# Designs tried in a protein design run: peptides against a protein of PDB entry 5JXT. Part 190

Target 1, 319 residues: chain A of PDB entry 5JXT
Amino acid sequence: SLLPKKEINVYIGMSEMQVKWYQKILEKDIDAVNGAGGKRESKTRLLNIVMQLRKCCNHPYLFEGAEPGPPYTTDEHLIYNAGKMVVLDKLLKRIQKQGSRVLIFSQMSRLLDILEDYCVFRGYKYCRIDGSTAHEDRIAAIDEYNKPGSDKFIFLLTTRAGGLGINLTTADIVILYDSDWNPQADLQAMDRAHRIGQTKQVVVYRFVTDNAIEEKVLERAAQKLRLDQLVIQQGRAQVAAKAAANKDELLSMIQHGAEKVFQTKGAFGTMAEKGSQLDDDDIDAILQAGETRTKELNARYEKLGIDDLQKFTSESAYE

## One batch from the design tools (peptide; made by RFdiffusion4, then SolubleMPNN)

Design b2_p23_6_s3 (from b2_p23_6, 12 letters changed)
Fold by OpenDDE base, seed 1:
Structure b2_p23_6_s3 (fold): chain B 319 residues (1-319), chain A 23 residues (1-23)
Amino acid sequence: as target 1 above (319 residues)
Amino acid sequence: MDKKIEERRKEREEKRRERERLA
């Protein structure tokens, strides 16, 4: 029988470089961030800020002029300049030692480009599929990854491209490097490994930048998932329509953690304490804290009814 | 597939070298 998947949110502090870029993004649009734009502030402008903040949470090198150089090198700076890469680098070493194989999903094909450079730098053999990958190339990639005795350790996928009905049960670890606004897209990605033919316990690690917009993306996704579940259970298909964040919700999401980010000199949390020097005990502590916060997050939404979930603007209960 | 990964690698490296030449 297929074992239930384990899902763990991995809460990760920003690197010093991420903090600086996060501050710069907020400062560039400070009037919009402070709500001073009032009725004139477009939803499109707020969505653009959200997109830039999510890029920052993923990797600062997604911005023009952020990568150090010339000369442009692939080195340890690719890792230590992004909190998610620091955790990923340690986690992948553990996963490999366990004889596991891993799917890494992102919303951003440009992040997959960084992850390819990382895989090369670490000597990890990988496959890649994104939205631009031709159908024949997708088949070839899947077959190369799934073949008996495949030396491909990592499969890099965009979440939406990975959601397309493919079987990747030869992997037992799933890393969601970022979250989709639609939790169903992430579930569909997980279901590439967690399906008939899987022989191992599937573990899903969801990376979430702590004290940043990604916590609010996660909360909204969890709220939506619970709402979708309740709507299915109650047969009330009409309720699902309010999925698009309004202007005030987007503003609240942008403001989340902004004060702490402006006050921060250096990195956040475990990235401030240890940075790239995270050991196996530090990773275990991050995973344990993540498991606890994951249970708390789920328990928060499990208690809410449909009407509460429809009204509940995710106020940061983590004051 | 390995050729395409290697080609994409070369293309990224070429784009990096091009950025270095334009800087």
Scores: peptide ipSAE 0.179, ipTM 0.797, DockQ to the pose 0.573
Fold by OpenDDE base, seed 2:
Structure b2_p23_6_s3 (fold): chain B 319 residues (1-319), chain A 23 residues (1-23)
Amino acid sequence: as target 1 above (319 residues)
Amino acid sequence: MDKKIEERRKEREEKRRERERLA
């Protein structure tokens, strides 16, 4: 029988470089961030800010001029300049020692390019597919990953490419490096490993940058998922979850953690204390804290009715 | 913007090919 998935949100502090770039993104559009643009602030401008902040949470090298060089080197700086990479680097070593195989999903093909450089730098054998991968090359990559005795440890996927109904049950670990605005896209990604033919316990690690926009992306996705579940259970087809964030929701999301980011000199949380020197105990502490916060997040939304979830702007979660 | 990203992608692909030749 297929075992239930274990899902854990892994809350990760920003590196010093991420904090500096996050500050620069907010400062560049400070009038929009402060809501000073009033009626004239376009939803498009706020969506652009959200997209830049999400890039920063993933990796600062997604920005032009952030990567050290020329010459551009692949070295430890690729890891320590992004909190998610520091945690990923330690987690992958543990996963490999356990004899597990891993799917890594991202919304950003350019992040997969960074993860390819990382895989080569660490000597990890990998496959890759994204939205631009030809159909034949996708089949070949899937077959190469799934073959008996495959030396391919990692599969790098865009979340959208993972949605194409492919079977990757030869992996038992799923890392969502970032979250989709649509929780169904992430579920579809998980279902590549968590499907008929899986023989292991599937574990899903969802990376979330702490004290940043990604917490609000996660909260919104969790709200939507709960609403979708309640609509199905109650047969209320008319509760089309307003799929698109409104302007005020986008502004609230951008403002989340912004003040603390402006006040911060250096890195956040465990990244400030340990940086790239995370040990196995630090990873266990991060995973345990993540499991607790995941349970708390789920319990918060499980208590809410349809009417509450429809009115629930991210501000009321702290009242 | 796109050209410099594509140039860096080419440099990364070239470095990947160089690393794959040296491995």
Scores: peptide ipSAE 0.105, ipTM 0.675, DockQ to the pose 0.043; fails the geometry check
Fold by OpenDDE base, seed 5:
Structure b2_p23_6_s3 (fold): chain B 319 residues (1-319), chain A 23 residues (1-23)
Amino acid sequence: as target 1 above (319 residues)
Amino acid sequence: MDKKIEERRKEREEKRRERERLA
């Protein structure tokens, strides 16, 4: 029988470079961040800020002029300048030693470009699919990954391109490097490995930048998923979950952790303490803390009814 | 190794600029 998937949110501190770029993004639009723009602040401007903050949480090199060079080199700086890369680098080494194979999903094809450079740098054999991959090349990449005795360790996918009905049960580990606004897109990505034909325990690691916008993206996605489940269970098909965040929700999400980011001189959490020197015990501590926080997050939303979840904005989670 | 990375980076930047011009 297919074992239930284990899902763990992995909460990761920002690197020093991420903190600097996160501050710069907030400072550029400080009037919007402080709500001083009032009725004049467009929803489009707030959405743009959210997208820049999410890029920062993924990797600073997604910004023009952030990558050191010329000459542009792939070296350890590609890893230590992003908290998610530091954790990914240690986690992939453990996954490989266990004889597991891994799917890595992102919303951003430009992040997959960084992950390709990383795979080449570490000597990891990989396949790639994104939204621009031709249908024939997509089939060829899937077949190359799934073939018996495949030497491909990693499959790099955009969440949407990976969601399209493919079978990747030859992998047992799923890393969601970032989260979709639609939790169903992430579930569809996980279900590429967690499907009939899987023989191993599927483990899903969801990377979440701690004390940043991504915590609020995760909370909103968890709220929406619970609401969708309750609507199905109660037969209330007309309760369309408000699919799009309103202006005030976007502002609250942008403000989350902003004060601590402005007060921080350097990296956050385990990135401040250890940086690139994370050992196996530090990874175990991060995973254990993540498992605890994942249970707490799920337990918070499991107690809420439909009416509570519809009124529950990310602000009411702390009252 | 570095030349291939720099070539791939240039190709990615050209593709990005092409995407930004077509958008």
Scores: peptide ipSAE 0.125, ipTM 0.721, DockQ to the pose 0.056
Fold by OpenDDE base, seed 4:
Structure b2_p23_6_s3 (fold): chain B 319 residues (1-319), chain A 23 residues (1-23)
Amino acid sequence: as target 1 above (319 residues)
Amino acid sequence: MDKKIEERRKEREEKRRERERLA
């Protein structure tokens, strides 16, 4: 029988470089971040800020002029300048040592480009699929990854491109490097490994930048998923949860952790204490803390009815 | 053939400039 998947949110501090870039993004649009724009503030401007903050949470080299150079090199700086890369680098060593194979999903094809450079730098053999990959090349990459005795350790996928009904049951680990606004897209990505034909325990690691916008993206996605489940169970097709965040919700999401980010000199959490020198015990502590916070997050939404979940979206905009 | 790191970097920069011109 297919074992239930284990899902763990991995809460990761920003690197010093990410903190500096996160501050810079907020400062550039400080009037919008403070809500001073009022009725003149466009939803488009807030969505652009959200997009830049999510890019920062993924990797600072997604910004022009952030990558050190010229000369441009691929070196340890590619890892230590992003908290998610530091955790990924240690986690992949463990995953490889245990004889597992891994799918890495992102919303951002440009992040997959960074992950390719990382894979080459670490000597990890990989496959890649994104939204621009031709259908024939997708088939070839899937077949190369799934073949018996494949030397391909990593599959790099954009979440939506990887969601297209493919079978990747030859992997047992899924890393969601970032989250989709639609929790169903992430579930569809997980279901590429967690499907009939899987013989191992599937483990899903969801990377979440701690004290940043990604916590609110995760909370919103969890809330939406619970609402969708309850609506299906109750047969109430009319609870079309407004699929798009309003201005006030976007503003609240942008403001989350912003004050602490402005007060922070250097990195956050374990990134401040250890940086690139994370050991196996530090990774175990991060995973254990993540498992606890994941249980707490799930328990918060499992107790709520449809009416409570609908109200909670309105009240969190006024705190 | 695995593209050289420097070639992948140039392609990323070109794709960025192309996106910025189309935006």
Scores: peptide ipSAE 0.138, ipTM 0.735, DockQ to the pose 0.064

Design b2_p23_6_s4 (from b2_p23_6, 10 letters changed)
Fold by OpenDDE base, seed 2:
Structure b2_p23_6_s4 (fold): chain B 319 residues (1-319), chain A 23 residues (1-23)
Amino acid sequence: as target 1 above (319 residues)
Amino acid sequence: MDEKIAERRARREKEREERARRA
């Protein structure tokens, strides 16, 4: 029988470089961030800010002039300049020692490019599929990954490309490097490993940048998922959660953690204390804290009815 | 694409070709 998947949100502090770039993104559009743009501020401008902040949470090298060089080198700086890479680097070593195989999903093909450089640098054998991968190359990559005795440890996928009915049950670990606005896209990604033919316990690690916009992206996704579940259970077809965030919601998401980011000199949380020198105990502490916060997040939304889940109450922004 | 991202991509492609020649 297929075992239930375990899902753990992994809350990760920003590196010093991420904090500096996050500040720069907010400062560039400070009038929009403060709501001073009034009725004239476009939803499109706020969506652009959100997308830049999400890039920053993933990796600073997604921005022009962020990567050190020329010459552009692949070295430890690729890891320590992004909190998610620091945690990923330690987690992958553990996963490999366990004899597990891993799917890594992202919304951003350019992040997969960084993850390829990382895989090369660490000597990890990998496959890759994104939205630009030809159909034949996609089949070849899947077959190479799934073959008996495959030496491919990692599969790098864009969440959308992975959603296309692919069977990857030869992996038992799923890392969501970033989350989709649609929680169903992430579920479809998990279902590539958590499907008929899986023989192991599937574990999903969802990376979330702490004290940043990604926490609000996660909360919104959890709210939407619960609402979708309740609508299906109650047969109430009318309550399709408006899939798109409104302007005020986008503004609230951008403002989340912004003050603390502006006040911060250096990195956040465990990234400030340990940087790239995380040990196995630090990873266990991060995973345990993540499991607790995941249970708390789920319990918060499980208690809410349909009418409460439709109200984006700003109250959760001040607690 | 930023020129830097293109350069980084070209480097990765070259490193892949060099590995494929060594395998």
Scores: peptide ipSAE 0.039, ipTM 0.670, DockQ to the pose 0.042
Fold by OpenDDE base, seed 1:
Structure b2_p23_6_s4 (fold): chain B 319 residues (1-319), chain A 23 residues (1-23)
Amino acid sequence: as target 1 above (319 residues)
Amino acid sequence: MDEKIAERRARREKEREERARRA
């Protein structure tokens, strides 16, 4: 029988470089961030801020002039300049030692380019599929990854490309490097490993930048997922979940953690305490804290009815 | 052929520059 998947949100502090870039993004549009634009602020402007903040949470090198160079070198700076990469680097080492194989999903093909550089730097053999990958090349990559005795450890996928009904049950670990606004897209990605033919316990690690916009992206996704579940269970097909965030919702998401980011000198959380010097005990502590916060997040939304889940609440699950 | 890291970086940089020019 297929074991239930274990899902853990992994809450990760920003690196010093991420904090600096996050501040710079907020400062560039400070009037919009402070709500001074009011009704005059376009939804498009707020969506652009959200997109830049999400890029920052993923990796600073997604911005022009952020990567050190020329000359551009692949070195430890690729890792320590992004909190998610520091945790990923330690986690992948553990996963490999366990004899597991891993799917890494992102919304951003440009992040997959950074992850390819990382894989080459660490000597990890990988496959890649994104939205631009030809159909034949997708089949070839899947077959190469799934073949008996495949030496490919990592599969890099965009969440959209990974959602296309493919079977990747030869992997037992899933890393969601970032979250989709639609929780169903992430579920569809997880279900590439969590399918008939899986023989191992599937574990899903969802990376979430702590004290940043990604917490609110996650909360909104969890709210929507619970609403979708209740609508299905109650047969209320007419309850359209609000498909798109309004201006006030977007503004609230942008403002989340912004004050603390502006006050912060250096890195956040475990990244401030240990930085790139995370050990196995630090990873265990992060995973344990993440498992607790994941249970708390789920328990919050499980208590809410349809009418409450249709309202955006500014309340954090962690306040 | 595994695209060389340097070629991927150059592509990424060029794609950034082209987007910055269109913005």
Scores: peptide ipSAE 0.050, ipTM 0.639, DockQ to the pose 0.068; fails the geometry check
Fold by OpenDDE base, seed 4:
Structure b2_p23_6_s4 (fold): chain B 319 residues (1-319), chain A 23 residues (1-23)
Amino acid sequence: as target 1 above (319 residues)
Amino acid sequence: MDEKIAERRARREKEREERARRA
């Protein structure tokens, strides 16, 4: 029988470089961040800020002029300049030692290219699929990964490209390096490993940059998922959750943690204490804290009815 | 903006291919 998947949100502090770039993104559009643009502030401008902040949470090298060089080399700086990479690097060593195999999902094909750089640098054998991968090459990559005795440890996928009904039950670990705005896209990604033919406990690690916009992306996704579940259960098909964030919701998401980011000198959380020198005990502490916060987040939304979930989208605009 | 990142990646890919040919 298929075991239930275990889902853990892994809350990760920004590196010093991420904090500096996050500050620069906010400072560049400070009038929009402060809501000073009023009714004239375009939803498009706010969406652009959100996308830049999400890029920063993933990796600062997604920005032009962020990567050290010329010469541009792949080295330890690729890891220590992004909190998610520091945690990923330690977690992958543990996963490999356990004889597990891993799917890594991202929304950003440009992050997969950084992850390819990382895989080559660490000597991890991998497969890749994104939105540009030809159908035949997708089949070949899946077959190469799934073959008996495959030496491919990692599969790199864009979340949407991984959504195409493929079977990857030869992996038992799923890492969501970032989250989709639509929680159903992330569920569809998890279901590539969590399907008939899986023989192991599937564990899903969702990376979330702590004290940043990604917490609000996660909260919104969790709220939407709960609302979708309750709507299905009650047969109320007409309560379509407002599919797109309004301006005030986007502004609140941008403002979340911004003050603390401006006050921070250096890195955040465990990244400030140990940086790239995280040990196995630090990873266990991060995973345990993440499991606790995941239970708390789920418990917050499980107690809410449809009417409460609809109201909560309005009250978070006035705090 | 996307061109310079693509150029840097193409350079890294070329450097990898050159390392793989030397190994």
Scores: peptide ipSAE 0.102, ipTM 0.738, DockQ to the pose 0.044
Fold by OpenDDE base, seed 3:
Structure b2_p23_6_s4 (fold): chain B 319 residues (1-319), chain A 23 residues (1-23)
Amino acid sequence: as target 1 above (319 residues)
Amino acid sequence: MDEKIAERRARREKEREERARRA
């Protein structure tokens, strides 16, 4: 029988470099962040800020002039300058030691580029598929990954490219390096490993930058998923899930954790305490805290009705 | 285009060409 998948949100502090770039993004558009633009502020400007903040949460080297160089070298700086990479680096060592195989999903093909450099640097054998990968190359990559005795440890995928109905049941670990605005896209990604033919317990790690925009992206995705479930259960096909965040929702998402980010000197949380020196106990603590917060998040939305789930309960980060 | 993206692309293209020569 297929075991139920275990899903854990992994809440990760920003590195010092991420904090600096997050501040810089907010400062560049401070009037929009403070709501001073009022009705005149374009939804497009807010969407751009959200996209820059999400890039920062993934890796600061997604920005021009962020990566040190020339010369541009792949080294430990690729890891320690992004909280998600620090956790990923430790987690992958554990996963490999356990004889597991891993799918890593991202929304950003440019992040997969950084993950390729990381895989080469650590000597991890990998496959890659993104939106630009030719159909034949996709088949070849899937077959190379799935073959008996494959030496490919990691499969790097964009979440959208992973949506293509492919079977990757030869992996038992799924890492969502970032979240889609549509929770169904992430579910479809998980279902590449969690499908008929899986023989292991599938574990899904969802990376979430703590005290940042990504918490609100996750909350919105969880809210939408619960709404979609209730609509299906109640036969109310007409509850058009508001597909796009409104302006006020986007503003609230941008403001979330912004004050604390401005006050922070250095890194956040475990990244401030340990940086790249996370041990196995630190990883276990992060995973346990994540499991608790995941249960709390789910329990919050399980109690809400359709009418409540249609209201975006943004606590203003400034109230 | 960020020179880094171009260098990373050029490296990947070279690695692809080297793989294609070994295949």
Scores: peptide ipSAE 0.048, ipTM 0.692, DockQ to the pose 0.048

